# Peptides against a protein of PDB entry 6GMG: the designs that were tried, part 258

Target 1, 331 residues: chain A of PDB entry 6GMG
Amino acid sequence: DSDDRVTPPAEPLDRMPDPYRPSYGRAETVVNNYIRKWQQVYSHRDGRKQQMTEEQREWLSYGCVGVTWVNSGQYPTNRLAFASFDEDRFKNELKNGRPRSGETRAEFEGRVAKESFDEEKGFQRAREVASVMNRALENAHDESAYLDNLKKELANGNDALRNEDARSPFYSALRNTPSFKERNGGNHDPSRMKAVIYSKHFWSGQDRSSSADKRKYGDPDAFRPAPGTGLVDMSRDRNIPRSPTSPGEGFVNFDYGWFGAQTEADADKTVWTHGNHYHAPNGSLGAMHVYESKFRNWSEGYSDFDRGAYVITFIPKSWNTAPDKVKQGWP

## One batch from the design tools (peptide; made by RFdiffusion4, then SolubleMPNN)

Design b2_p20_5_s3 (from b2_p20_5, 10 letters changed)
Fold by OpenDDE base, seed 1:
Structure b2_p20_5_s3 (fold): chain B 331 residues (1-331), chain A 20 residues (1-20)
Amino acid sequence: as target 1 above (331 residues)
Amino acid sequence: AAAAEKINAANQEAAEKAAA
C-alpha cells in the first residue's frame, strides 16, 4: 500500500555511515544509512557538503526511481534513451532455433528478442553520446552555441544523430532540464552543465491492444533502437508490468539504476545505485534498502523486464551526485 | 506529472536468489 510510504528522517551532516553489507555480490544498506553516505560523498554543492533536504528525502523514499530522482534532481522523463539490438542474431535465432521443451512460440520469440539486446553496447553508446554532449557543453555560454557545437561534433564523428530533428529529445534535452534554468544550477549557461546517465529496465509487452501472448512473453518488435543512432522511442513506456503467465504470479513495472558520470573505462567495474521499494518502515514491505551494484549485477536485471535503456540527462557541474569515481559500499 | 512508483522487494529477492 503506497499509503505506508514514510519520508526518512534527517541525518546530521557530520554523521558517518555504518558499514554496508554484502548482498548477492553487491553492497546493501538501509535508506537512512545511504542518506549518511550521500551527505558525506554526493551532497556537495560548490564544494560544500549539504544536508539532504526534506524534499530530497521525500524523492528518495519512492524506491529505485527515488535514487535516480534525488541524484538527477528531477523525476526521470526517459526521453533520451539508447540501446543496442543485434538484428542479425535475432533473425538467425528465429530461423535456426527452436522453442525449448514446454516453451510456446510466443515465449521463444520474446526470449530471443530479449537476448538480442546487448546491455554493454547500449551502455557504451550512451557513454559515447554523453561524451560528445559534454564536449559541446564545455565552452558554450548559451543554448545556440551548445547546439552549434553539438552539430559540429556529430559531423566530425560522422554520427547519425546529426540528422535528428531540432525538436527531437536529443537536441531539446538540455532546454527541458529544470536545473539548467535554475539560478543556482546552470543559470541558462550550458558550460555549467554536464551529461549524466541512468538506466531503466521495463517490459516490452505494454500494448493493451496487442495479443495476450505479447503481454505475457514480450513484444519482439517493441522498443528497438533506431539503426545508426541507437535511440529508443520510449513514448509507449507507460510503466505497465509484465502480465502473469500463471495464477498468483506478479511482476513489477520498472527498475532504475543511477550511474552518473563515472570515468571508469571498464564497464564491468562501474557502480550502479538503485533501491528495492518505497520506504515503509512500519508497513509490510519494511524499510527501503539501497544497493550499489556492479554493471554485471545491474545489467542482468530480472524476469520482470525484457528491455533495458540507458538514458542521458543533465545536472549542474556544481553538484557532486555524479562524481568521476564511485566507491562501492562503505568504508 | 509522472507518478513515482515502487519495486516489490519480494520479486527482486526471488530473482536474485534464482540467479545466484
Scores: peptide ipSAE 0.027, ipTM 0.649, DockQ to the pose 0.073
Fold by OpenDDE base, seed 2:
Structure b2_p20_5_s3 (fold): chain B 331 residues (1-331), chain A 20 residues (1-20)
Amino acid sequence: as target 1 above (331 residues)
Amino acid sequence: AAAAEKINAANQEAAEKAAA
């Protein structure tokens, strides 16, 4: 029950983290120790370390979403999401494939759909778009200049995003970012902002009016990227978990992973920061743990989820929550 | 086999309440 959630206590600004523990190729630590690392590495505002505020510690305490929340400065809205889907593979496997032994038709179709998503290409698309946005931001001192730059960049690249509506999440994302409007943030100056990326894992079969099979095994047609743009309509994501397929089975509604703005060109070397659950040190769940995973470990996900989206948002350049290089673990 | 991390669904409901 959410009632067991506790806000982690403040950590002294000068307290160094304890070493992270290896866990299946990941680096793992308790949330309090992550706060220590965060203060040493990610807390900087205008080059000065900051103690994680009570508000930020509260955000963090919510688990996987809390890691993205504290680093992005806002609760994830997931409006500007990207993925990659191989339609030809999907059609071919549906046509020529068959259910495995003991697999239902619905389970087969759901699995084939899940396997038709390419996490690496989805991530690469988000990085490509974030790069375009960052170029558009660099010399833009008002939103109009940013939008004009963005359109020019897209036209030069013959990118299908150039055809998006002016009110689309793509063009409205900056103006809808609270930190863009904040005096100590962007102060309405696009050149003070940068694009950042996080990922969400979730279940496709969220439509309560759909068949039970779709809720149990996935909706093969749900949350596909639009051709050419790679944009995913996230409006139907209501954080509904997968339905149980057997008695006593339960699934989690989502997972969030923070990437930020790493410049590592090799996707497999990028680091994704995520949490396991809300912080309940005195409850049955226990203390929240934070994981720093390589892309392979992150993108693998869990059986709870059959979709992965890579989401773009913005943070002030004065924040260090999205550095060019992220080191896994401590030291 | 991917190590099953204990993820709790309570994350979202609590977070949504806090963000509202």
Scores: peptide ipSAE 0.026, ipTM 0.716, DockQ to the pose 0.263
Fold by OpenDDE base, seed 4:
Structure b2_p20_5_s3 (fold): chain B 331 residues (1-331), chain A 20 residues (1-20)
Amino acid sequence: as target 1 above (331 residues)
Amino acid sequence: AAAAEKINAANQEAAEKAAA
């Protein structure tokens, strides 16, 4: 029950975290201890540590989305999303593959579609685009200069994103970022901003007008990236969970993982920060836990989800919520 | 797999409302 959600108390700025616990290749801790780590490592604005504000603690308390929320400074809109889909693999497997024993045709098609997404390539595409954006930001002191730089970069790389409409989330993302307009943020100066990445896992079969099979086993045609750009139309993502396939089965609507702006070239060595559920220390769910997972652990996802998207947003360079290097756990 | 106790729909609705 969402009514059991509690905002974690403030932690003293000088309080060091307790050691994280290993959990299936992840580093895990309770939310209060993550706040301590966050204050020591990620809270810095203009080089100074900050206590996590009540508002930030409130955002964080919402679970997996809360981790992305507090670090990005805004609730995830998921508008600028990327993925990679192997169309040839999908077609080949549909043609030459067979349903498993007891697997329905719809279940087979849903599974094949899920397996045709490449999380690593999707992540790599987002990183590539973020890098282009960062180059465009670097010497741009107004939005017009940023957009001009971006178009030039895309043209030089022969990137299909150059053909996107000016109203596309791709071009509008910066101006739609609250922290870009904030005096202590970007102050309308693109060169003060940087591109950052988070990921969302969700269910494809969200169309209530579709077949029950699509809601149970996935919609093979939903949330595919556009060829060439890798952009995913997220407009139909309404946070609807997978439908139960058996009595008593239940699925969760989404998961969010925060990457930020790590420079580690090896995807497998990147760290993703995410939460389990909203903070309910006195409720049935218990206290919120925060996980720092390697890409392997993050990208594996859950059976609740058949789509992964890698989303670009922006934060001020003065924030340390997206450092070049992220260390897993504590110490 | 660590049972990621995940956010329910009610929590999402509350978050969206809080973000609006």
Scores: peptide ipSAE 0.029, ipTM 0.725, DockQ to the pose 0.287; fails the geometry check
Fold by OpenDDE base, seed 3:
Structure b2_p20_5_s3 (fold): chain B 331 residues (1-331), chain A 20 residues (1-20)
Amino acid sequence: as target 1 above (331 residues)
Amino acid sequence: AAAAEKINAANQEAAEKAAA
């Protein structure tokens, strides 16, 4: 019951974190200890350490999405999403592969579709696009200059994104970012903003008008990236979980992982920050835990999900929620 | 198999309401 959610208490600004607990290649801690780390490392506005506000603590308390929410400064809209799908692999496996023992045709097709997504290539595409956007932002002092720079960069790279509509999520993402318009944020100056990345895991079989098999085992045709651009149409993602395949089985609707703007070139060394559930210290779920996972641990996901998307948004450069380097755990 | 604790689906509706 969402009524069991509690906002974590304030932590003193100078309180140092307790050590994180190693867990299966991840670093784990309770949410209050993450707040302490966040205040020491990520809280800085214009170089000044800040206490996490009550509003920010409330956002964080919503679990996995809360980590992305507090660090991005807005609830995830997921409009500018990227993935990579190997269509040739998919077709080949469907043609030449066989269902496993006890696997239905629908299960087989759903599994093959899931396995045809390349999380690393999807992430790399998002990083590539974020890099292009950051170059376009760097010397642009109004939105028109940013858009002109962006089009030039895309033309120089012969990128298919140059053909996107002016109202597409790709071109509208900056203007639709609240912190871009804030006086203490971007103040309508693109050069004060930077592109950042988070990831969402979700279920493909969300269409209630589709077959029960698609809802249970995935929709092989849903949420594929557009050829050339890598853009995923997220408009049909309504946070509907996978349908149970057996009585008593239940699935979660999504997972969110925060990457930010790390400069580590090796994807496997990048750190992804995420939460397990909403903070319910007095409820059945217990206290919220925050995880800092390597890319392999993040991208593996869960059986609850058959899609991963890498989403671009923007934050002010004056925020330190997306530093160039992220250290896993504490100390 | 990382025994990741199940993410609770209940987070979304409350979060969406809070974000509105």
Scores: peptide ipSAE 0.036, ipTM 0.746, DockQ to the pose 0.276; fails the geometry check

Design b2_p20_5_s4 (from b2_p20_5, 11 letters changed)
Fold by OpenDDE base, seed 1:
Structure b2_p20_5_s4 (fold): chain B 331 residues (1-331), chain A 20 residues (1-20)
Amino acid sequence: as target 1 above (331 residues)
Amino acid sequence: AEKAELINKYGKEAEEKARA
């Protein structure tokens, strides 16, 4: 139960982390040790280390979403999400493919849909858009200038996003970012902000009015990206987990992975930071652990999820929660 | 944004072990 959640204690500002340990191809550590690393590496504001505040430690204690929360400075809204879906593959596999032995038609269709998403292309699209946004933010001292720059950049690249409505999450994302408005953040100056990326894994079969089969095996038509833009309508994502397919089976509602603003061009070398569960050191789940995974490990996901989205948000440039280079583990 | 009531309720270590 969420009632067992505990906020990790404060760590001394100058305390160095203990070494991370390998865990199934990832670098893994207990949450308290991640706080130590965070204070040494990611806590910097205007070049000065900061102790993780009680509020930040509380956010972090929520598990995978907590890692994204503490580093982005806000609870994920998931409004500006990107993915890539191979429609031709999907159609061809449905037509020419066969269910596996014991696989139902609904299970087959759900699986084929899941396999038709390309996580790497989805991630690359988000990075492309984030780069465009970062160029538009540069030297823009008000929102109007930012939006004008953004439109120009999109026009120059012949990007379909140029046709999005002004009310689209694409254009409204900056103004809806709390840290943009904060005096010690962006202070309403776009040039003080940068685009960052995180990822969410979730279940497609969330419509309660749909068939039980869709809730169990996925909705093949749900959460597909729009052609040309790659935008995913996340409005129907209500953090509803997959329905059990057998007695005693339970699924988690989501997973979040933090990427930030790494400049590594090779997707496979990028590092994704995420947590296993909420911090319950005295509960059945135990202490929260933090993982630093390579893209392959992150993008593989779990059976709990059949969708992945790559989301853009913004943080102040003065924060070091999204450095150009992320080192996996410690030291 | 509204906080999720169910936040990564179950650990993933068991599934990770199964994949290893």
Scores: peptide ipSAE 0.024, ipTM 0.638, DockQ to the pose 0.075
Fold by OpenDDE base, seed 2:
Structure b2_p20_5_s4 (fold): chain B 331 residues (1-331), chain A 20 residues (1-20)
Amino acid sequence: as target 1 above (331 residues)
Amino acid sequence: AEKAELINKYGKEAEEKARA
């Protein structure tokens, strides 16, 4: 029950974290210890360590989304999302493939659709776009200059994003970022901002008007990236979990992983930070744990989800929540 | 492979709180 959620207590600013523990190829720790690490590594504003505020601790306490929330400075809106889908693979497998023994047609189609997404290419696309955005931000001191730079960069690369509407999430993302407008943030200066990336795992079969089979096994046509741009329309994502296939079965509604702005070129070496559930130290769920996973561990996801999106947002360059290098675990 | 316990059921509440 949501009533069991507790905000983790404040940690002294100078308290060093305890060592993380290995868990399924990941580095794992309790949320309180993550706060300690966060204060030592990620809390810096203009080069100065900060104690995680009560508000930030409260955000964090919501679980996986809380990790992205505290590091991005805003609740995820997921408007600027990217993925990669192999349409040819999908069509060919549907045509030439066969359901497994005991697999329904709907289950087969859902599985084939899931398998037709390429997480690595989706991530790469987001990184590519973030890089373009960062170049556009670098010397732009107003939004108009940023947009002009962005259009020029896209034109030079023959990127299909150049054809997006001016009101699209792609072009509006910066101006819709609260920290961009904050005096101690961007102060309306694009050059003070940088693009960052997080990922969301979710279920495709969220349409309540659709068949029960789509809700149970996925909607093969839902949340596909647009050709050329890789943009995913996330407007229909309502955080609805997969429908149970058997009595007593339950699925989680989403998972969020924080990447930030790591410069590691090898995707497999990138670190993704995420949480398991809301913090309930005195409840049945127990304390929240934070995981730092390599890309392989993150992108594998769970059976609860059949979609992964890589989302771009912005944070002030003065924040250290998205450093160039992220070290897994502690020390 | 054992699935890590992932129970993020209250995303809606978080969203509502963020909008308030």
Scores: peptide ipSAE 0.032, ipTM 0.744, DockQ to the pose 0.398; fails the geometry check
Fold by OpenDDE base, seed 3:
Structure b2_p20_5_s4 (fold): chain B 331 residues (1-331), chain A 20 residues (1-20)
Amino acid sequence: as target 1 above (331 residues)
Amino acid sequence: AEKAELINKYGKEAEEKARA
């Protein structure tokens, strides 16, 4: 029950984290200890450490989404999302493949669709776009200059995103970022902002008007990236979980992983920060744990989800929530 | 900020163990 959620207490600014523990190829710690790490490593604004505020601790307490929330400074809107889908693989497997023993046709199609997404290519596309955006931001002192720079960069790269509407999430993302407008944030100066990335795992079969099979096993046609751009229309994502396939089965509605702005070129070496559930130290779920996972561990996802999207948003450069290098665990 | 009513309600430890 969401009523069991508790906001973690404040941690002294000078308190060092306890060591993280290894957990199935990840670094794991309790949320209170992550707050300590966050204050030491990620809290800096204008070069000064900050204690995590009560509001930020409350955001964090929501679990996986809370990690992205506290680091991005806003609740995820997921509007600027990218993925990669291998249509040829999908068609070929549907044509030449067969359902496994005991697998229904709908289950087979859902599985094949899930397997036709390439998480690495999706992530790479988001990084490519974020890089273009960062170049466009660098010397732009107003939104018009940013947009002009962005269009030029896209034209130079012959990128299909150049054809997006001016009102699209792609072009409107910066102006719709609260921290861009804040005096202590971007102050309407694009050059004070940088693009950052997080990922969302979710279920494709969210359409209530669709067949029960799609809700149980996935909708093979849902949340595919647009050809050329890689953009995913996230408007139909309403945080509806997978429907149970058996009595007593339950699925989680989403998972969020924070990447930020790491410069590590090898995707497999990148670190993704995420939480297991909301903080309920006195409830059945227990305390929230925070995981720092390598890309492989993150991108594998869970059976709860058949879609992964890589989302771009913006934060002020003065924030250290998205450093160039992220160290897994502590010390 | 619009908050989702449904949040991550379940721990993932069981699934993590199954993958390991």
Scores: peptide ipSAE 0.025, ipTM 0.639, DockQ to the pose 0.058
Fold by OpenDDE base, seed 4:
Structure b2_p20_5_s4 (fold): chain B 331 residues (1-331), chain A 20 residues (1-20)
Amino acid sequence: as target 1 above (331 residues)
Amino acid sequence: AEKAELINKYGKEAEEKARA
């Protein structure tokens, strides 16, 4: 029960982290030790280390979403999400493929749909868009200038995003970012902000009015990216987990991975930071652990999820929660 | 900000191990 959640205690600002442990191709540590690393590496505001506040520690204590929350400065809204779906592959596999032995038709269709998403291309699309946004932000000192720059950039690239409505998540994302309006954040100056990326894994079969099979095995038609833009309508994502297929089976409702603004061109070398569960040191789940995974480890996901979205939000450039380079573990 | 009622509840180390 989420009622067992405990806010991790404060860590002294000068306390160095203990070494991370290798775990299946990723670096792992307990949440308290991540706080120590965070304070040394990611806590900087205007170049000065900060102790993680009680509020930030509370956010972090929520597990995987907490990692994204503390680093982005807001609870994920997931409104500006991207993915890549191979429609031709999907159609071909449905037409020419067949269910495996013991696999139901619904299970087959759900699996084929899941396999038709390209996580790397989805990530690359988000990075492409984030890059365009960052160029638009760079010298814009008001929102109007940012939007004008953005439209020009999109027009130059013949990007379908140029046709999005002005009220769409794409164009409204910056002004809807709390840190953009904060005095010590963007202070309404787009040039003080940068685009950052996180990823969410979730279940497609969330429609309560749909068949039980879709809730158990996935909805092949749900949460597909729009052609040309790559935008995913996340409005129907209500954090509903996969339905059990057998008695006693349970699934997690989501996973979040923090990428930030790494400049590493090779996707396989990028580092994703995420947590396992809420911090419950005195409960059955135990202490929260934080993982720093390579893209390969992150993008693989879990059977709990059949969708991955790459989401863009913004943080002040004065924050060091999204550095150009992230190193796994400690030291 | 709206918080999710349910959060990532389970560790996935066992699943990761199975994939390794």
Scores: peptide ipSAE 0.025, ipTM 0.644, DockQ to the pose 0.057

